Peptides against a protein of PDB entry 6D0Y. Designs and how they scored, part 175

Target 1, 225 residues: chain A of PDB entry 6D0Y
Amino acid sequence: ETEDHLESLICKVGEKSACSLESNLEGLAGVLEADLPNYKSKILRLLCTVARLLPEKLTIYTTLVGLLNARNYNFGGEFVEAMIRQLKESLKANNYNEAVYLVRFLSDLVNCHVIAAPSMVAMFENFVSVTQEEDVPQVRRDWYVYAFLSSLPWVGKELYEKKDAEMDRIFANTESYLKRRQKTHVPMLQVWTADKPHPQEEYLDCLWAQIQKLKKDRWQERHIL

## One batch from the design tools (peptide; made by RFdiffusion4, then SolubleMPNN)

Design b2_p26_1_s4 (from b2_p26_1, 17 letters changed)
Fold by OpenDDE base, seed 1:
Structure b2_p26_1_s4 (fold): chain B 225 residues (1-225), chain A 26 residues (1-26)
Amino acid sequence: as target 1 above (225 residues)
Amino acid sequence: MKKALEIVKKFEEDLKKEEEEKKKLE
């Protein structure tokens, strides 16, 4: 395999094929594993790039990484480390849009057995702990809560199945913060309920209410209006 | 997962609108 060929294979995965997506991903994982001795750094960089820049293929690439991790555990670990470094860099650069997507990507890696549930819980504990910092602007604290809550549709079920007590603590801390924070009441629309949000609820309050409902529904996704 | 993504996108869009409204007040 050439470097250019690897790039093509990784970028084009999930496109129309005579074979199933699962079969294609398994095949690609095998190809990548075989080429790791010669192109590990290139493959690592490519996977990090597509994981960061192609949000429309999130589940495709998390699945691919999951398959590759099952074949080569060490490489899976290196990939996660690279993603964590990228997340830290995004946060330092105040690139919050990229950062929140990376958190969601990492969240879905829990479902793909790449990241352990306790590790993700620890990450969310760290996020919510920012709400207790007095030297941080509320907008920054709000973002961490947003990153946590907005990732739960991907990983909430798994985390509550394995770490319910810890998750309840995080939820309690989140609720406490949301009650005491200053609110900017901007109109918002709930996406999976027919009811309009309360006019005095801003985006985090609306998200909180909807996540609470999702939790109540045992993390089963509802139809979106 | 598709539903989850759509939910998040909607919230992100609403967040963007909120930010734009805040800028108008500045």
Scores: peptide ipSAE 0.010, ipTM 0.433, DockQ to the pose 0.019; fails the geometry check
Fold by OpenDDE base, seed 3:
Structure b2_p26_1_s4 (fold): chain B 225 residues (1-225), chain A 26 residues (1-26)
Amino acid sequence: as target 1 above (225 residues)
Amino acid sequence: MKKALEIVKKFEEDLKKEEEEKKKLE
């Protein structure tokens, strides 16, 4: 059936083909646009599903959404709204792994001209503001900082180009929190960097150091593995 | 992958592993 066909097309995009990825994405965007009058809800659900379940194809699907947004701006807005709702639902369900992937997906949508940089900055301001909430478990505060920092590899460059002053404020607040938080030093949450001899660090401290280095290098990654 | 992303991935994998181990013991 047609619905099964759409699911197959969306799930298989980016796989080996005779054509370039860009060509395939443009083609798929055209197909999806043509089917929006009849299958908008289904297409929205499918795109939301692959966004959260196939993190290895994050940039493929953000690009696809970017192409669709360029063709149909209203659909792009509806998609973002659906993603935000799903993010909230994931957080309510304590599905933090899904939630962080959604945040990263939204972050990369800034690069695809689907989400404005100021909107993403506002989201991150809200995340980091959780660190100042009273009577909140540290694990909650830590997660929002983690969600922010772990998304910057995708969007940090764009945000600093557009909203450098606001980003600096977020960084200052983040640094302040990291200095005063209690460190658990649980082995499963510790990381070791092979590139530089140093003792194992708590995961947030290590991530912070990596992001600071990335920022210093103007968001140019030297070690791509 | 990027170095920062590698750290993130490891963290997420460790959390998943811990959760799976806990479920096996229950």
Scores: peptide ipSAE 0.015, ipTM 0.449, DockQ to the pose 0.021; fails the geometry check
Fold by OpenDDE base, seed 5:
Structure b2_p26_1_s4 (fold): chain B 225 residues (1-225), chain A 26 residues (1-26)
Amino acid sequence: as target 1 above (225 residues)
Amino acid sequence: MKKALEIVKKFEEDLKKEEEEKKKLE
């Protein structure tokens, strides 16, 4: 494979095909594995790029990385390291939109057996610990809570299955923070559900309520009435 | 998790709208 061809294959995966997505991903993983000896750096860069810039294909690329990790564990590790480095850089640059997406991507990598559940729990512990930082803007504290809560739809089930006690501690700390933080009412930040009427609340409170419901439902989705 | 994902997406959209409104006021 040429470098240009690899780029095309990686960027176009998940598009309409006569084959199933699963089959295509497995095939691509095989191609990439075979080309790692010659194009490892290029493949790594490409995967990092699409993982960062194509949020609509999050599950496609996490799955792809999972398949590739199963074939080449070292490469999977290098990819995760690159992603974490990118996350840190995004945070340093105050690019919180990119950062939150990267957290979600990493979260879904847990489901793909690329990142261990304890590692993700540790990351979330670090995030929620920011709520205890002194002399820091509340917006910073709020963002880390948001990053944690907003990632749970992707990984909450897995984390509670493996690290329920630790997750409960994180939840308790989160709840405590939400109770003591300054609340600001912004109508456009309201979170609504179709199932039951909810009072107007601050956006994090709304998100918290929804995540609590998701947790109570054992992280299973219910049909919206 | 369609429902949960939709909530997250909506939240992000709302944040974007807020930022856009703030920019309009400047």
Scores: peptide ipSAE 0.015, ipTM 0.459, DockQ to the pose 0.020
Fold by OpenDDE base, seed 4:
Structure b2_p26_1_s4 (fold): chain B 225 residues (1-225), chain A 26 residues (1-26)
Amino acid sequence: as target 1 above (225 residues)
Amino acid sequence: MKKALEIVKKFEEDLKKEEEEKKKLE
């Protein structure tokens, strides 16, 4: 059945083949585009499923969606809407692991020209704004900052290239929050970094430091470690 | 980036452990 075939194609993309990954993705995008008139809903569901459940193929599927978006702009929008809905559902269910992954996925979609940089900036502004909310658990505030910072390795370069002023504001707000938040010293929330003066550091502070370094390096990884 | 990703992964793992521990208490 054609639907089963589509599922197979989508799920198996990125596996070893005689062709390059890019060629395979372009080919698959073409197949999916051709089938959208008849199987749009199925394809959409499949892509959402693999995007959510196959984190090891994040860049594969973001690229695929990017290619599809280039072919069918409306489909890309529908996919993003579906993913945002999934994100909201995950947050409502307090499934923070899934939620953060979805944020990263969405972040990488900016690189794939599916999501506009301003839209992602707006999302991050919303996340960081949670730090200003009253009567919310710090863990919630921390998570949104974490979701923001942890996504920057995927999208920070693009966002600063296009929205540097806005990003600086978000960074300033983040820094302010990190300075005033109550730090936890539970071992499981600490990161050991042998190469730093403070080998035991609170996870968000450590992440912040790494992101600041990444930013300083113009979002380029210059070291293997 | 690599270091940041390692931190992210560790945090996620720790969060998962915390959730599992919470479930044990329920």
Scores: peptide ipSAE 0.016, ipTM 0.448, DockQ to the pose 0.019

Design b2_p26_2_s1 (from b2_p26_2, 10 letters changed)
Fold by OpenDDE base, seed 3:
Structure b2_p26_2_s1 (fold): chain B 225 residues (1-225), chain A 26 residues (1-26)
Amino acid sequence: as target 1 above (225 residues)
Amino acid sequence: VEKLIKEFLEAKTAEEALELFEKLQE
């Protein structure tokens, strides 16, 4: 495939086709693998770009990366590194919407066997541990809880299947914090979400309730998040 | 207020995120 054709294939994957999405992704992964010797840098840049700029296709591109990682482990590693670099840049630029999205993207990469479940659990443990910090603004503590909870729809099932005991501890610590924190409404957090919280309920409490329901439903999405 | 929140979160979140996300590659 030519370079221009690769760009078209990557950008248009997931669009209407006579074939299943799974079949198309497998096919594309094969094409990209074959062209890595000639176009690795270009393919890497393209994947990073579409992953960042097309959040509506999150699952499509995480799946594609997972398929590529299975074919070429080194490329998968390079992609993760690139996404981490992008996360750093987003935070430095105060682009917290992108930062949260990138955390969610990385979370879904666990499902695609690109990132190890224990590593993601460790990350979330560290996030929730911030709630135990003293002499810090509550907004800091709230943000890390938000980052954790808002990512669970994409990775909660996998993490509980593999690390249930550790996840239960994280949930217990989260619940404890939410009970003792001062109830506030932070407009900044609402900007980071697609859905509006219940008008009479504090945002994190609302999110917590949604996640608890999701967990109760065995991480099967039966409600709008 | 929003600006102050962003400035605060940038400093603290960026530092923490670097350490956490590097572990994801393990």
Scores: peptide ipSAE 0.022, ipTM 0.563, DockQ to the pose 0.014
Fold by OpenDDE base, seed 2:
Structure b2_p26_2_s1 (fold): chain B 225 residues (1-225), chain A 26 residues (1-26)
Amino acid sequence: as target 1 above (225 residues)
Amino acid sequence: VEKLIKEFLEAKTAEEALELFEKLQE
């Protein structure tokens, strides 16, 4: 019953309540912390599941993990490890949409003080460095650029505030790659809507343009990417 | 930090990942 109760609490967090979301999350974090000694594995699995399957609640669950991480950094680490493992599995399974979402989730964990900003920058440096690999298909290069760019709406502000020089370098490398790459339509980049600002462009180029605009607007999002 | 991130992403065990994670946290 306790496990079922935890599942209910985790799944329903963020729903209509008389209390503020912040208060509810703090309370839930406390409850989860108290139950970690007995139900760590279950709680971990639940959090990973909802994090992956409920993208509409991304910020809710990143915040929850942030609060929990502040209480138990080991658990936070295990959670991140699990998410990274899932990222790898998603890539192996060619589930690129899930993979990129997981990168976004990890990105937002920076805002929740689970992952340090410099660490995320390093991750993105690593991603963009793939564009320098010569013995790999372009689709691999494109995906890492896509993963980087598509995550910036969640973390770009924080990263530029703390690592502007490094971010500029990453952007320069990205731009350079985009200019020299062959324009192709790969499956992982084909799912996009016609209501984008630049629907006539190749998706990755379109995304780049949107991110450039976002950057120019000091990372204040004015439209849905 | 970049090396740590790479290693973290390539970690094979939870323990290894946690060790790396601790180094990455501020």
Scores: peptide ipSAE 0.019, ipTM 0.572, DockQ to the pose 0.019
Fold by OpenDDE base, seed 5:
Structure b2_p26_2_s1 (fold): chain B 225 residues (1-225), chain A 26 residues (1-26)
Amino acid sequence: as target 1 above (225 residues)
Amino acid sequence: VEKLIKEFLEAKTAEEALELFEKLQE
């Protein structure tokens, strides 16, 4: 295998194939594992890059990383480390769109057994705790709540199954914050319920309602948020 | 590495998180 070949394989995974996606991912994981002794750094960089640049393939790459992690535990750890580093850098650079996506990506890695559920719960506890910070812009508080809520479609079921009490606490704190915050309208982030037309709502309130509905439906998603 | 990642995720302050992050492998 060559570096260029690996790049092609990683970038093209999930495209139309005669084989199932699952089969292709398993195959690719095997190829990548075999090449780790020679191309570990390259593979790591490639996976981080495509994970960031191809959000439409989120579940594909989280699954791939999960498969790789199962084969090479150390590599999985290094990947998570790299992604967390990217999250840190995104936040420092005020690139909040990338940051929230990275949180979603990390969230789905819980389902892939790359990140432990308790660790993700702890992360979300930290996010929601930002709502208690004093002398900071509300936009900061709102963003962390948004990052938490918008990630729950990917991991809420798993976290509630394993840490229901802790999650309930986080939800209670979130609800409390949403009730006391000043409401603003952000048109670019408007969320609408897929079921029925309804009056326009404040974004976070709308998202909260959708997440509450999702929770009520036992995290069975009928419509993409 | 996993331990450090877990600790980082569980950090309660930005300063603590940063300190833990600096211990992570580059």
Scores: peptide ipSAE 0.023, ipTM 0.551, DockQ to the pose 0.016; fails the geometry check
Fold by OpenDDE base, seed 4:
Structure b2_p26_2_s1 (fold): chain B 225 residues (1-225), chain A 26 residues (1-26)
Amino acid sequence: as target 1 above (225 residues)
Amino acid sequence: VEKLIKEFLEAKTAEEALELFEKLQE
């Protein structure tokens, strides 16, 4: 395969085909695996790029990475590392929309068996631990809570199935923070729209309510988040 | 992965983080 061909294959995956999406992803994973010895860097860059720039294909690319990870565990690790680096860069660049998306992407990688549940729990523990930081802007604390809560629709079920005690602790800490925080609107969290449930509530409180409902519903989505 | 997570979260100093988020409150 040529680099141009690989780019085309990666970018166009999930588009209309005579074959099922699952079949196409398996096929592409096989092609990419075979080409890793020659084009690992290119493939890695391409996957990171499309993962970041094509949010509408989140589950497609997380699945693809999952398939690749199953074939080449080292590559999966390198991909995760690259995505974490990108997350860090996004935060440094004040690109919070990209950052939260990347957290969601990483969250869905747990479902694809690329990231272990305990590792994701550890990430969220650290996110929520930011709420305990002193002498920092509340917006910092709020954002990490937002990043955590807004990612749970993708991974909450898996994490509670495997790490329920730890998740309960995280939830308790989150709840405690939400009760004591100042209820103010922050522009960076202006994502909730009036057509969403509980639009009259403060954004994080509203999101918390949604997540609590989702949890009670055993993580079966019955509403738009 | 856990190591990377730790590095990510610890790589930024409290001062850097404060400066970053203070800008959002301006």
Scores: peptide ipSAE 0.029, ipTM 0.560, DockQ to the pose 0.013; fails the geometry check

Design b2_p26_2_s2 (from b2_p26_2, 9 letters changed)
Fold by OpenDDE base, seed 5:
Structure b2_p26_2_s2 (fold): chain B 225 residues (1-225), chain A 26 residues (1-26)
Amino acid sequence: as target 1 above (225 residues)
Amino acid sequence: IQELIEQFKNAKTAEEALKLFQQLQE
């Protein structure tokens, strides 16, 4: 295997194939594992890059990382480290679009057994705790709430199954914040298919309503966006 | 850092994980 070949394999995974996606991912995980002794750094960089730049393949790459983590736990740890570092850098740079996606990515890694549920709960507790901070812009508080809520489609079920009490507390804190914050009328964030549009509703309120509906439906979602 | 990541991945409590996550952000 060569570095260029690895890049091609990683970038093209999930494309149209005669084989199932699951088979392709398992195969790729095997290839990557075998090449780690020689190309660990390259593979790590590639995975971080595609995870960051190809949001349309989120579940593909989280699954791949999960498979690879199962094969090589140390590498999985290094990947998580890299992703968290990237999240930190994105936040420092006020690149909130990238940051929120990274949070979603990390959230789905819980389902892939790369990150423990309690760890993700702690992350969300940390996010929601920002709403209690003084002398910070509301837009920052709103972003952390948004990051939390918008990630729940990927991990809410798992977290409530394992940490329902803690999640309820986070929800209560979130609800409290949403009630006391200043509201502006912005377009609705359509994470899920809505029965009817709500053009007059504030975007975080809309998202909150959608998440509550999802929770009520036991986190069953027809389509993950 | 790798030790922290490992501990984070294997954290059994939210409190422990939170501390680790915060440390990772420093």
Scores: peptide ipSAE 0.020, ipTM 0.557, DockQ to the pose 0.017
Fold by OpenDDE base, seed 4:
Structure b2_p26_2_s2 (fold): chain B 225 residues (1-225), chain A 26 residues (1-26)
Amino acid sequence: as target 1 above (225 residues)
Amino acid sequence: IQELIEQFKNAKTAEEALKLFQQLQE
């Protein structure tokens, strides 16, 4: 395999094929695993790039990473490291759209057995703990709550199955914050253009209501959030 | 940091994960 060929394979995964997506992902994971000795850095960079730049293929690439992690655990760790580093950089650069997407990506990696549920719970605990920070802009507090809530469609089921008590605590803290925060429009939070069930409600309150409903529905999505 | 990431991936408890995550934030 050449580097260019690897790029093509990684970028085109999930496209129309005579084989199932699952088969293609397994095949690609095998190819990538075999080429790691020679092209680890390139493969890592490619996966990080497509993970970051192709949000429409989020579940495809999280699954691919999951498969690859199962084959090469160290590589999975390096990938997670790279993604977390990218998240930090995004936050530092105030690139909140990229940051929230990366959180969602990391969230779905829990489903792919790349990140343990307790680890993700801890991350969300840290996010929600920002609501307790004093003398910070509300937009900061709101964003971390948004990042948490907006990621739950991807990982809420898994986290509640394994860490229900901890999740309940996070939810309680979130609810408490939402009740006491100033109700105002924050443009940076409105990254979704989809129709909302409660268009007249404040954005985070609306999202909260949607997540509560999702939780009550046992995390079975009935609509696009 | 790689070791911390690996430990984070495999954290058994939320408390352990939290500590690791905090270390990653330093």
Scores: peptide ipSAE 0.021, ipTM 0.556, DockQ to the pose 0.016; fails the geometry check
Fold by OpenDDE base, seed 2:
Structure b2_p26_2_s2 (fold): chain B 225 residues (1-225), chain A 26 residues (1-26)
Amino acid sequence: as target 1 above (225 residues)
Amino acid sequence: IQELIEQFKNAKTAEEALKLFQQLQE
């Protein structure tokens, strides 16, 4: 019964309420913290599930995790572990959409003080380093670049504020790769719609252009990418 | 693993974080 209740609370957070979202999240964090001794695994699984399946609530759940992490640091670590494991599994299963959402989620966890900025930079460095691999399909290279770029709306500001030099290097490497890659339409990148600012461009090039503009705009998002 | 995760979460340098991240991927 308690487990069902927790599931309901977690799934419904962010819905219309008389209270502010922040207040609701704080309250939920308190409830979850209190139940961790008995239902840690369940709560962890639920949070991981909603994180990967409800991308529209990304910031809600990252905030929740941030609050929980502040209350229980070990739980925060276990959550990050679970998310990273899920990311790996998603990639192995060629579930690229889930994988990119997980990367975005992890990215926003930086803003919620769950993951340190240097850690995220390192992750992105690792991603972009794939572009230098020789005996791999281009689709692999493209995806990691896509994962990196598509996550920047959530974390680019924070990373540039703290690790500007490293980020510039990553950007330079990305740009270099985009210039030399063979332009092809890959299935995993076909999720874009015609309402993009640069519909005439290949999706990855279009995304790059959008991110460059976002960067120039000091990471103040003016439109939904 | 818990220790590794903790280190990753709070890595202070990109180099350290990269190493830890790679280890986490194993």
Scores: peptide ipSAE 0.017, ipTM 0.514, DockQ to the pose 0.017; fails the geometry check
Fold by OpenDDE base, seed 1:
Structure b2_p26_2_s2 (fold): chain B 225 residues (1-225), chain A 26 residues (1-26)
Amino acid sequence: as target 1 above (225 residues)
Amino acid sequence: IQELIEQFKNAKTAEEALKLFQQLQE
């Protein structure tokens, strides 16, 4: 199989096919595994690229990575390393939009058994701990809280099922921070369509309310806008 | 780094994972 063909296969996965998505993903995982000896670097780069640039296919590619991780655990590790490195680079470059998406991607990798739940909990603990940092801009604190909260739709259920006590602590710390932080009037952040309209609130307060509702609803997500 | 990533992936406790994650951030 040619390098160009691999790119095509990876980019087109999830598109309409005579076979099920699951079957296609399994098939692609097999093809990629077989080609790792010859095209490991290319495959790694391609997966990182599509993971970063195709947010609409997030669950498709996290699933694919999960399948590959099951077949080749070392490759899965290299992928996680690459994604974490990319996250660090995004943060250094102040590309917070990409960074938050990468956190969401990593979050969904927990569901795909690529990252252990305790590891993700630790990451979120680290994020929320930023709220306790002194002599840093509030925008930094706010972003990490936002990154945490906005990722919970993808992993909150799994984390609460396995690490409820730790998650409760993170939530308590988050709530405490949100109560004491300075608030600004920003457009309302809506992630889900709600039956009841949310009042105009500060964006983190709004997101917090949405997450609290999601938690109350046992993490049953409706539709992400 | 790869060893740390593998350990991170397989962390059994939040405490262990936190330590590993912090090391990865250094």
Scores: peptide ipSAE 0.020, ipTM 0.544, DockQ to the pose 0.016

